# Peptides against a protein of PDB entry 5OOQ, part 21

Target 1, 227 residues: chain A of PDB entry 5OOQ
Amino acid sequence: YREDVRQVVTHPANALSFLQPGRLVEISVNGKDNYGWGAVVDFAKRINKRNPSAVYTDHESYIVNVVVNTMYIDSPVNLLKPFNPTLPEGIRPAEEGEKSICAVIPITLDSIKSIGNLRLYMPKDIRASGQKETVGKSLREVNRRFPDGIPVLDPVKNMKIEDEDFLKLMKKIDVLNTKLSSNPLTNSMRLEELYGKYSRKHDLHEDMKQLKRKISESQAVIQLDDL

## One batch from the design tools (peptide; made by RFdiffusion4, then SolubleMPNN)

Design b1_p10_7_s2 (from b1_p10_7, 7 letters changed)
Fold by OpenDDE base, seed 2:
Structure b1_p10_7_s2 (fold): chain B 227 residues (1-227), chain A 10 residues (1-10)
Amino acid sequence: as target 1 above (227 residues)
Amino acid sequence: MPLVIFEEEL
C-alpha cells in the first residue's frame, strides 16, 4: 500500500509540479541507501546521448538533482557525473558513527520516498564554494524543528490527486491503519489503470514546460539584441 | 532570510 501510494505520488504527472528548487524530498537509492531528507536543486528529462531512442519507465524518465547532507565522507563524490542517476560504487550515506558531507546527487523519481510540504530558500548558485554546506545546515535545522518527522505533502489536499481509484486506495489505507488487518494484494493491479490516466497529465506538463522554455528563450534573444 | 517556506494548503 505505501509503495502503491509512492508510485502514484512520484509519477511525473503528479511529482514534477512539486519539484521546485528547495523542495524537500526523502531519498532512498536502490531501495537500500537512505540519504534522508534532501533539497531539490533542479530536474530535467532524462536523455541518453548514446541512445536517443532509449525508453525509460515514467519513474526513471527524469533526473532530479538533490542536495543531501548525509553522504559518507570517504565516498568518491568526484566520480559523480551530472545527469547520470547511476551512482558510482562507494557512493553511499554515512552509517551511524561515520562522518558525513554535503553532496549534490542525481536521482530518479523512483528514488523519492516522500515529498515534503516545505521548501528551503536555495542559493542561486549551488555549485559555488560553501553553498551546498549552507543548504546542509538548513536541512539539519529543519530536522531539528520537526523531531516527529518532516511534514509530507497530502496527495489529495496538497497535490490534488483526484483519481477515484487513488482515493479508494487512500480510504483503504486509512481503514487498514485503523483495523490492523490483512489484505495487501488487491492494490497492485490497479496501478496500471492509474498510469493510463496519469499519462495524459504528463503530456500536458511537458507541453507547458516547452512553452515556458520558448517564452524564456524569446525573452533572452530580445535582451541580446538590445545590448 | 526565512529558512523555509511551507506549501500553502490550497
Scores: peptide ipSAE 0.144, ipTM 0.819, DockQ to the pose 0.425
Fold by OpenDDE base, seed 1:
Structure b1_p10_7_s2 (fold): chain B 227 residues (1-227), chain A 10 residues (1-10)
Amino acid sequence: as target 1 above (227 residues)
Amino acid sequence: MPLVIFEEEL
């Protein structure tokens, strides 16, 4: 069901009108490499210069260039070719505890997990020095503002997907979600997730208050030594 | 300038 919705949403007939510069998209390459939320630079129809008669699936027929801020620091990003979705070996997201950098990666529509209901203001020349890092700062700020997740486009309300079979699929999902949410076990797990998010938010707020105190104390000590 | 534009604001 979620994959069936993703296939419809990411189809060229539906997705391309929402892939404007700065559109937020959630990226998963080859079902393994999760880059999180990135920003669309541009897109183009896939052209095979070696085999002009190559037929691609609908989801592989377009290349989307996206800025990500989760690229592993030691990834061979200099080997990336614009509009070539075949990524070099060693191109991957940073794991937990690894350092990340900003990169522009070419992806297929099939590598889009979700389309966000938000757009960033994009620099005119994303290839210019420091521009990817500016977008990377904007992506961090968006994630900070939406701790519960970036809002996803509604396929019916926002994308205006009016296909009857798709509407029947959405109704089935809504009925299943209503049944799942009415289950006492789902309500207990949701309460535990909400409590875990609240605890983590509280801990982060206390850590930020302690860090602000330490910075203020350190600045007060530096001002005393300069006297 | 706003950092983010919502689809409903376009």
Scores: peptide ipSAE 0.101, ipTM 0.805, DockQ to the pose 0.337
Fold by OpenDDE base, seed 4:
Structure b1_p10_7_s2 (fold): chain B 227 residues (1-227), chain A 10 residues (1-10)
Amino acid sequence: as target 1 above (227 residues)
Amino acid sequence: MPLVIFEEEL
């Protein structure tokens, strides 16, 4: 279901009109390399100069150039080829504790996990020295301003996807989410977190009550020996 | 409307 929504949202017919310069997109390359939120520079139709007859899938038929601020510092970014979404070996996001740099990476539509309802003002020449780092600062500031996550475009309200099968899919997801939220087990995990807080409070209250009983019993024994 | 953030304001 989430993947089915992603396939529709990232389809050229829907996505391209929202890939303006500065558009935020969440990037996952090959389903494993999560770069987080990046900013669109531009996009172009994928043209294979070596094989003009190459047929790409709809999701692979366009290349999106995106600024990311999560590139591993020792990644061979100099080997990045403009408009080549086949990334060189060693091009990866920084892991926890690793230093990151800003880079422009060419991705396919299939590497877009989500499209943000936010745009950055982009420098005129992103390839100029320091301009990627400026966008990288803006990306950090956006992430700071949206601690709960960057707002995603609503496929229906914002993207105006009016396909009947898509609308049926969205309704099914809403029904499932409602069932999941109404599920006694989801309420039981919240109840277990709540009950874990309440149980700790109740256990502490019982421990205090037992301690008060022991203190009162010890004081009652001391008063019986003085009579 | 999509939120637009200007780099000069960040």
Scores: peptide ipSAE 0.063, ipTM 0.736, DockQ to the pose 0.129
Fold by OpenDDE base, seed 3:
Structure b1_p10_7_s2 (fold): chain B 227 residues (1-227), chain A 10 residues (1-10)
Amino acid sequence: as target 1 above (227 residues)
Amino acid sequence: MPLVIFEEEL
């Protein structure tokens, strides 16, 4: 069920319209290498120059370039090839207690775990010296402002996925979550977690609304100081 | 400069 939702959300027909520069995405490479939240630089259709007739799955047919701030410091980042999602050996996230650096990595849509309801302001040239580190500071500041997690796009409300089978899947998940919340042995801790997640989602929605208001006010103040 | 663009719920 969660994987089925992820497959629909990360499908090119749904995901690409939300992969604008600066879009936050949660990254897991090969189901093992969790880079956490990164920022989209750009995306392109995957083209095999050696085999133009290569057929890719829908989820492997695009390459997304993302800035991560969790790359292990001793990773061979110089071996990274632009538009090659097959990462060199030794490219991994930093473990607990290890030092991390900022890097741009090419990933497939299949390496996207979730799409955030936020976008960073991206530098014009992300490959220029110090620009990746600026995005890395912005990612840390976003994580600091959202201690309960970065808000994820709602597939129905935000992404407007109107597929009937997907809507039936979402209803089944909601009924299963309601039934799991109706089982007496899981009710006390999961009602607190679900109310905590709904309260956190409501608090995140209010925090997003307040941040949006503060950003709009800060943009209005910046426009007033430039007059 | 604002750090983040929030998409409006249209």
Scores: peptide ipSAE 0.137, ipTM 0.802, DockQ to the pose 0.397

Design b1_p10_7_s3 (from b1_p10_7, 7 letters changed)
Fold by OpenDDE base, seed 3:
Order: C-alpha cells, then sequence, then structure tokens
Structure b1_p10_7_s3 (fold): chain B 227 residues (1-227), chain A 10 residues (1-10)
C-alpha cells in the first residue's frame, strides 16, 4: 500500500511540478542503494539518441539529477554519464564507518522514495568546484534540524492530488489499514486495478500536454520564421 | 547559510 501511494506520488503527472531545483527527495536506487535525502538539481525527459522509438515506463521516462552527500568515497564517480540513470558498477552509498563524498547522480522517478516538503537554495553552477560540497553541508544541517525526519509532502494537502481514482485509492488504503486482517491479495489486486486506471488517465493527459507543448513550440517557430 | 524555504500549506 505504501508502494502504491509511492507509485502515484512519483508519477510524472504529480511529481514533476514538485521537482524544482533544491527540492529534497529521499533516494533509493534499485531498491537496495539508499542514498538518503538529496537535493534536486534539474530534470529532463529521457531521450534515447540511439533508439528514438524507445518506450519507457512513466516512472522511467524522466531523469532527475540529484546531489547526494552519501556517495562512497571510492565510487567511480568519473564514470557517471549525465542523463544516464544506468549507474556504473561500484556507484553506491557509503556504508557505516565508510567515508562519503558529495556527487550528482542521475536517477529515475522510480528511485524517489519520498518527496520532502522542503527546498534548498541551489548554487547557479552545481558543477563548479566546491558547490556540491556546499549543498552537502546544507543537507547535513537539514538532517540536524529534523532529527525525527524531514517532513514529507502530503499527497492530498500539499500536492493537491484531487484525482478521483487516487482519492478512492487513498480511501481504500485507509479502509484496508483498518480491515486488512482478512484478505491482502484481493485488496492488492484492487489497488493495482485503480492504479492502472489512474496511470492510463494520466498518460493520456501527459500525451495531451506534450502535444499542446509541441503545437505551441511549432507555432513559436513559425512566428520566428515569419519575422 | 542556505535559506530553507518551507512551502507553507497554502
Amino acid sequence: as target 1 above (227 residues)
Amino acid sequence: MELVIYEEEL
């Protein structure tokens, strides 16, 4: 159930409006590599230059660049490719007792565990010497100020997810958290069905938004050529 | 001192 909420929250239709520069996000890569809380640098739509017809899932269709302060010091960070979420072997968070460094890593939306109700001021050039370390100090200060954890965005109150299928999902989760004693499997299938309806509706909406943007960009290009 | 902006509940 927390995973089903995470799938909706991290869907492009909901998440992208909250991925402003400096937004705090909790990062888990491949469900194993927990980097903790990082800060968003930017995001872009995932484009495969070698295969322009590549179809990605909604959660893999965008790349988010994030500053983390938990990268293992001996990780091959020089092998990181901008806008490539397939991390090189040996890129991992530092374990307990290991030294960590600050790094910018490209992740997918699926690697976002939580979106924080907090935003840092980001340096203008995060790639400049010492800028990642500045953000890393700010991340440590935030963690010091919030010993009980960084506040997470409420999907309804803060993110204003008013989608009827999502609200039904949330109500079902609340009812299930109250009733889950009897049949977990039947309830999970119903949640997957609701998520599938939600995803299909939002995929169409994002396709329409992208089409409207392409039309607007085409009109802007036509206006530039007519000048 | 990086300013932390809380998005207040509007």
Scores: peptide ipSAE 0.041, ipTM 0.733, DockQ to the pose 0.374
Fold by OpenDDE base, seed 5:
Structure b1_p10_7_s3 (fold): chain B 227 residues (1-227), chain A 10 residues (1-10)
Amino acid sequence: as target 1 above (227 residues)
Amino acid sequence: MELVIYEEEL
């Protein structure tokens, strides 16, 4: 159930509008590397320059660049490639007793555990000297202010996810938190239906963006030919 | 460092 909610929340159709610069996100890479709360720098559609026909899942179709303050100090951060979510070997969070540093890591939407209801003010140039460390100090201050955890976006109230099947899922989770008795299989089938709806919505939205770009490009070409 | 709490007034 929590995973089912996470899958809906982190779907591009829902998540991307909340991945503004400075948005706090809780990060877990490959289900094992927990970086804790980081801050969004930016995101972009995943493009494989070597294989333009590469098909990604919806949750793998975008790369989110995030500042984390929990990177192991001896991690080979110099090997990090922008917009490559396949992290080099040795890129990991610091363990207990290890020193950590600030780093910008590229992640997929699938590596987002939760989206926070908080945004940091982000430096204009995160690559400038000391800027990542500034964000890292901000993250520490946030964690200090929220010892019980950073507030998570409410999928319904904040994210305005109004899908009836999702609302039914949320209601079932609320009921299950009160009564453990509903069959997980019925929720997985509904989740697949939800994914189908979100995928279609996202595809339409991307098609509209591409169409708007093409229209803008065609208008720009017309303006250039009229000069 | 201002925590811009975007309380979007809903």
Scores: peptide ipSAE 0.050, ipTM 0.727, DockQ to the pose 0.293; fails the geometry check
Fold by OpenDDE base, seed 2:
Structure b1_p10_7_s3 (fold): chain B 227 residues (1-227), chain A 10 residues (1-10)
Amino acid sequence: as target 1 above (227 residues)
Amino acid sequence: MELVIYEEEL
């Protein structure tokens, strides 16, 4: 059930509009490497320059760059490749008793456990000296202010996911949290139906993003001609 | 760094 909700929430059609710079996201890479809460820098559609015909799953079709403050200090962070979600060997979170550093890591949507209902004011240039550490201090301050956990976006109230099957899933989870007795198998079939609906919403989202980009590019050209 | 809480009810 939690995974089914996560799949819907992290689908591009739902997640991308909430991945603004500074958005807090809870990160788990490869189902093992828990970085905790990080801050979104930016995201881009995954493009394989070597294989333009590569088809990615919806959850792997975007790269999200995130600042984490939990990177193991001896991790080979210099080997990190921008927009490559395949992390080098030895890139891991610090364990208990280990020292951590701030790093920007590229992740897929599938590596997002939760989307927080908080945003940080991000520095304009996160690559500038000391800027990642500033974000890292802010992440520590957030965790201090929310000892019971960082508030998560409500999929229905905040994300406005109004799909009937999703709403039924959420209601079932609520009922199950109250009564341990209902069968998980019925929800996987509904997830497949949801993906068919989200594909259409995704297409519209990409069309809107392309249109916004074209408008921005047109405005940038106008500003260059006025100089 | 200023924290912005997006409560949609504000």
Scores: peptide ipSAE 0.050, ipTM 0.727, DockQ to the pose 0.253
Fold by OpenDDE base, seed 4:
Structure b1_p10_7_s3 (fold): chain B 227 residues (1-227), chain A 10 residues (1-10)
Amino acid sequence: as target 1 above (227 residues)
Amino acid sequence: MELVIYEEEL
């Protein structure tokens, strides 16, 4: 169900109109490399100059360039190829206790986990020195302002997805959520499994958030000691 | 309502 919703939301017919510059998107590459929330720079239709006859799936047919602030510091970011979503080996998010940097990464629509109901004002030239780091600061500030998570676009209310099968899917999810909420015992274990998968992601996200808070606090202390 | 955050306001 959640994956089915993600497939519909991230389909080009629905997603592209919401991938404006500065749009926040939650990024998961290959289902394993969670970069957290990044900001859209731009997108383009995927063109293979080496194989012009290459047919991509709908979810792989576009490349979205996104600024992330969670790139592992020792990642070979210089090997990133513009408009190539096949990331070089060693391109990964920072783990707990590792330092992160800002990077622009090319991703497919399939690497979008969620589309946020937030946009940043993006610098005119993201490739200019310091501009990615500025967006990285803005991403940290957004995460600070939304401690419970960045608001996600509602597929029906915001994205206006009116597909009948999708609406039936959403209704089934709502009924299941209501049934789950009405049964305290099934809520604990499946919320512990979903929250154990989400809490491993959210513990990684809270650990990243605590690390980002410690980095922000250390930077704020450095700014206070220099005054 | 789309929330827009200005970079200069952060």
Scores: peptide ipSAE 0.043, ipTM 0.724, DockQ to the pose 0.151

Design b1_p10_7_s4 (from b1_p10_7, 7 letters changed)
Fold by OpenDDE base, seed 4:
Structure b1_p10_7_s4 (fold): chain B 227 residues (1-227), chain A 10 residues (1-10)
Amino acid sequence: as target 1 above (227 residues)
Amino acid sequence: MPLKIFEEKL
């Protein structure tokens, strides 16, 4: 179901009108390399100069250039070929504890996990020195402002996808989500998470009270030694 | 409407 929605949303007929410069998109290359949220630079129809008769699937028929701020620092970014979505070996996102850099990567529509309801202001020349890093700062600021996640475009309300089979799919998903939310196990897991957050807050509050007591006791001892 | 986040020049 989520993949079926992604296939419809990322289809050229639906996606391209929302891939304006600065559009935020969530990027997953080959279903494994999660770059997180990037910003669209531009897109173009995929042209194979070596094989002009090459037929691509709809999802592979366009190249989207995106700025990411999660590229592993030692990735061979100099080997990136413009308009070639076949990334060189070693091009990957940074793992936890690794340093990342800003890069422009060419991706297919199939590498878009979601399309955000946000746009950055994009520099006129993203290839100029420091411009990718500026976009990378803006991406960090977006993630800071949206700690619960970047808002995704609603396929029906925002993208105006009115296909009857798609609308039936969305209705099925809504029914399943309603059943999942009404499940006692889902409600218990949420209660445990809320209780764990509350317990940690209470513990920190008690630690602060104990520290204040120790400070007051130390001040009282200093006053007794001065008498 | 999509929110425009302008680059604040830090």
Scores: peptide ipSAE 0.073, ipTM 0.768, DockQ to the pose 0.114
Fold by OpenDDE base, seed 5:
Structure b1_p10_7_s4 (fold): chain B 227 residues (1-227), chain A 10 residues (1-10)
Amino acid sequence: as target 1 above (227 residues)
Amino acid sequence: MPLKIFEEKL
């Protein structure tokens, strides 16, 4: 259920509008490398220049650049490519007792564990010397102010996810949080179906939005030709 | 200077 909520929340449909510069996000790369809370720099659609025909899943179709303050100090951060979410070997968070540094890492939406309701004021040039470290200090200050954890965006109240299937999912989660008794496995398969329906409905909605944009752009061009 | 933390009232 938490994973299934995460799949909906981190879908481009829902996530991208909340990935403004400075948005706090909790980062877990490949389900193993927990960087904790980082700050969004920017995002871009994933484009494979070597294979333009590469089809990515919805969650892999965007790259989010995030500042983390938990990068292992001896990680080969110089090998990081701003638009390549395939991290070099040795790029990992610092373990207990290890020293950490600030880094900008490219992640997929699937590497977002949660989206915070907090936003940092980001420097205009994060690549400038000392700017990452400034963000890293701010991340430490946030963690100090929120010892019980950074507030997460409410999917319904804050993100305005009004999808009926998602609302039914949330209601089921609430009922299950109240009724600890029913089988997790039957719910994951149903959520994969819900996700597959949501992805299809949303691809259709983004296609409709892109089509409406193209229609509006074409109508704007027609209005420019009629003047 | 510490970066200003903005709580976006969403």
Scores: peptide ipSAE 0.113, ipTM 0.832, DockQ to the pose 0.599
Fold by OpenDDE base, seed 3:
Structure b1_p10_7_s4 (fold): chain B 227 residues (1-227), chain A 10 residues (1-10)
Amino acid sequence: as target 1 above (227 residues)
Amino acid sequence: MPLKIFEEKL
């Protein structure tokens, strides 16, 4: 369910309108490399110049450039390419006790864990000497001011995701979070397969309807096993 | 100048 909400929130049809310069985003690359909260520089549609016929999933179809302040100091940051989300080997966050630096990394929408309800005033030229370090100081100040975590955008109230099937999913999650101290892991894998097929707002509605059917079917099966 | 932090009241 949390992953299902993340897939909806990070879909291009919803996320791109909130990825303005300076938007705070929580970054996890490949589900392993947690950079924490970074600041959006810009985004662009992913274009493969060598294979123009390359079809990307919706979540991989855009590249977001983000400033992070958690890059390991000995990472090969000089090998970073602004429009290549395939990070070089050795590009990782600093571990506990390691020194970190500020870097601009290209990520996919799928590497966004959360979109914050905060925006930094970004410098006009982030590539100028000392500008990324200035953003990095501001990220540290944000983390200092919000020790309990940065406020996340509400998908319904803030992002205005008014899709009826999404609202029903959210209500179901709220009812389940109030009822369920028990495991949500099985439904996430079926959501990834459905989201990969349809890039249009209309296609999102049909995919959410199918997801809602599958969630209802899985609950009917769980209710049958409790009988 | 410190980067101004804006809370978007959305």
Scores: peptide ipSAE 0.096, ipTM 0.824, DockQ to the pose 0.723
Fold by OpenDDE base, seed 1:
Structure b1_p10_7_s4 (fold): chain B 227 residues (1-227), chain A 10 residues (1-10)
Amino acid sequence: as target 1 above (227 residues)
Amino acid sequence: MPLKIFEEKL
């Protein structure tokens, strides 16, 4: 469900109108490299100069340049190319205890985890010396002001996504969240029933595996007695 | 100039 919402929100038809300069976005590259909240510089339609007929998925069809303040300090940031989402090896966020720097990274729409309801004023030339670091200071100040997390755009109220299937999805999520909050025991019983069905299926699979092993051992003993 | 944080009242 969260991924289904993310796919709709990050679709070009919905996302691009909210990717103005300075828009805050939560960034996850390749499902593993979490940069946290960054600020949009610009975006462009992805063009393959070597293969103009290259077809990209909707979520890979645009490149968004974003300022992050979580880049690992020893990352080869000099190898970064604007509008090239294929990141060089060693480009990663800083881990716990590592030092970070500010960088501009090119990402796809698929690398957007969330779109924030906040915008920064962006410098005219973000590539000029000290400009990325200025944005990085503002990102730290935003995180300081919103300790419970940066406000995310409401897909319906803010983004005006009026698709009927999406509205049905959102209603299902709201009903599930309400049921989770109102009856933790019913969801724990259903999770226990699902886990109990999964455990019983695992136990049945182990029992079948043990039974197959016993049959194979009995057949092997019969073959040894016939030699 | 301090970077202005704008909460868009959408």
Scores: peptide ipSAE 0.113, ipTM 0.819, DockQ to the pose 0.778

Design b1_p10_8_s1 (from b1_p10_8, 6 letters changed)
Fold by OpenDDE base, seed 3:
Structure b1_p10_8_s1 (fold): chain B 227 residues (1-227), chain A 10 residues (1-10)
Amino acid sequence: as target 1 above (227 residues)
Amino acid sequence: GPLKVFELKP
């Protein structure tokens, strides 16, 4: 059920409006490489220049660039290709006792474990010398301020996912958390129906992109100390 | 609620 929720939350129709610069996201690449919380730089629709007819799944159809501060220091970061989510061999998080560095990595929506209810102020040029490290310091400070974990966006209250089938899913999860007895319905069919609805919403996303940007820009900046 | 944007104090 948690994976089902994650799939809905990270679907382009729902996630993209919350992936503005500075948004904190929890990152897991290929189900094995946990980078922890990173900060969104930007995102773009995935385009294969070599094969324009390439079809990607919804969760693989966008590339999200994120700053992480947990990259293993000896990772071949120079081999990272912009907008290529297929990471070179050796690109991995630092393990316990290893030194880490800051890096910008391209990921897919499928690599987002959770979306945080927190947005950092981002430097205008993240590729400039020292800027990634500045974001890295901010990430460390956030983690220090939230020892019990960074707050996650509520899919209903914050993300305004109001789909009836999704709400039913959430209710079932709540019931399961209180009552062990409900059989996991094979949610695959329901997810497909949900994705059909989200596909239509995704088409509208491009049209509403300007409006959502204006809303995000008008938001007040709050000091981290005021948390 | 409204999305919060946070800035580190210098």
Scores: peptide ipSAE 0.040, ipTM 0.746, DockQ to the pose 0.139
Fold by OpenDDE base, seed 5:
Structure b1_p10_8_s1 (fold): chain B 227 residues (1-227), chain A 10 residues (1-10)
Amino acid sequence: as target 1 above (227 residues)
Amino acid sequence: GPLKVFELKP
């Protein structure tokens, strides 16, 4: 069920409007490399210059650049290519006892485990010297302030996902959290149906325009709240 | 709830 919710939450139609600069996201690359909570720098539609006809899944169709503070210090970060989510060999989070550094990594939406209900103030130029480290310090401070974990966006209350099938899924999860009795298989099938609904060939370009507008509006609202 | 913007107090 958690994966099912994650699939809906991280779908471009839902996630992109919440991937403003500084948005905290929990990152797991390839299901094994857990970087913990990072901060969104920006995102862009995935473009394969070598194969413009490449078709990506919805969850792989965007690249999100995120600052992480858990990169293994000896990782070949210099080999990172902007907007290439296929990470070089050796790019990994630090293990226990290893030193870590801050890095900006390109990830797909599928690598987002959770979207946090927190947003950092991001430096204007994250690539400038010392800026990643500043964000890294901020991430450490956030983790310190939230020892029980960073608050996750509520898909319904915060993200306003109002799809009926999703709401039913959420209700089932709530019931399951109280009563272990609901059949996981039924929820998986409904998620595939939900996924199919989100996969509606809305011209990703128009979706991006709408999403950019929503992002801008959301940023404006946040800026107004910061005033 | 409103997006909590975490301001690092200097």
Scores: peptide ipSAE 0.041, ipTM 0.743, DockQ to the pose 0.145
Fold by OpenDDE base, seed 2:
Structure b1_p10_8_s1 (fold): chain B 227 residues (1-227), chain A 10 residues (1-10)
Amino acid sequence: as target 1 above (227 residues)
Amino acid sequence: GPLKVFELKP
């Protein structure tokens, strides 16, 4: 069920409006490389220059550039290519006892484990010398301030995902936390129906714009001074 | 309530 929720949350129709510069996201690449919480730099629609007709899944159709502060120091970061989510061999998070560095990595939406309800003020030019490290320091400070974990966006309250099937899913999860009785197949079918609804909206970009407008109208920005 | 976005300055 958590994966089902994650798939809905990270779907372009829902996620993109919350991937503003500085948005904190929890990153797991290929289900094994956990970079922890990073900060969004930007995102773009995935374009395959070699095969313009390439069809990507919804979760692979966008590239998100994120600053992480957990990159293994000896990773071949120089081989990283912007907007190429196929990471070079050796690109990995530092393990316990290893030194880490800050890096900007391109990821797909599928590599987002969670979206945080926090944003960092991002440097204008993240690629300038020292800027990634500044963000890295901010990430450490955030983690220090939230020892119990960075607050995650609530899909319903914050993201305003109002799809009835999704709401039912959330209710089921809540109930299942108390009773392990729900049929996984029914949830998968409902998820497919949800995806079908999202896919029928041919213009994810327009949906994103509409969502952005709705969010901007309802958001109160609280600045935490003295970080 | 309104969505609260916390923006942290470094």
Scores: peptide ipSAE 0.036, ipTM 0.739, DockQ to the pose 0.113
Fold by OpenDDE base, seed 4:
Structure b1_p10_8_s1 (fold): chain B 227 residues (1-227), chain A 10 residues (1-10)
Amino acid sequence: as target 1 above (227 residues)
Amino acid sequence: GPLKVFELKP
């Protein structure tokens, strides 16, 4: 069920409007490399200059550049290229006992585990000396202030995902969180149907614009604190 | 200057 929710939340039609500069996102690359919470720098539609006819899945069709503070210190970070999600060999998060550094990594939407309800004010030039480290310090401070975890955007209340089947899924999850009882297998088949509804949307850009309008009309950004 | 943290209202 959680993966089902993640697939819907991270779909371009839903996610892109919440990937503003400074948005906190929880990052897991290729389902194995957990970088923890990072901050969005920017995003762009994935373009393959060598193969312009390349077709990507919805979750791989956009690249998000994010600042992380958990990069292994000996990772070849100098080989990282903005908007290139094919990470060089050796790029990985630091393990327990290893030293970490701040880095900007390009990820796909599929590498987003969660979207946070918090945003940081980002430096104007994140690639300038010391700026990534400033963001890294802010990330540490946020984690310190939220020991139980950074608040995640509510898909319904915050993201305004109002698909009927999705709402049913969320209700089932809520019931399951309260009652450990019912069968997870029946819901996996519905995920394909849910995904099918989103995949049939031909104009992701229009969907994004519509969602941005809905967000701007319904939600105000509250300043929590200065870091 | 210091970074500001913002939260979206529900």
Scores: peptide ipSAE 0.039, ipTM 0.742, DockQ to the pose 0.572

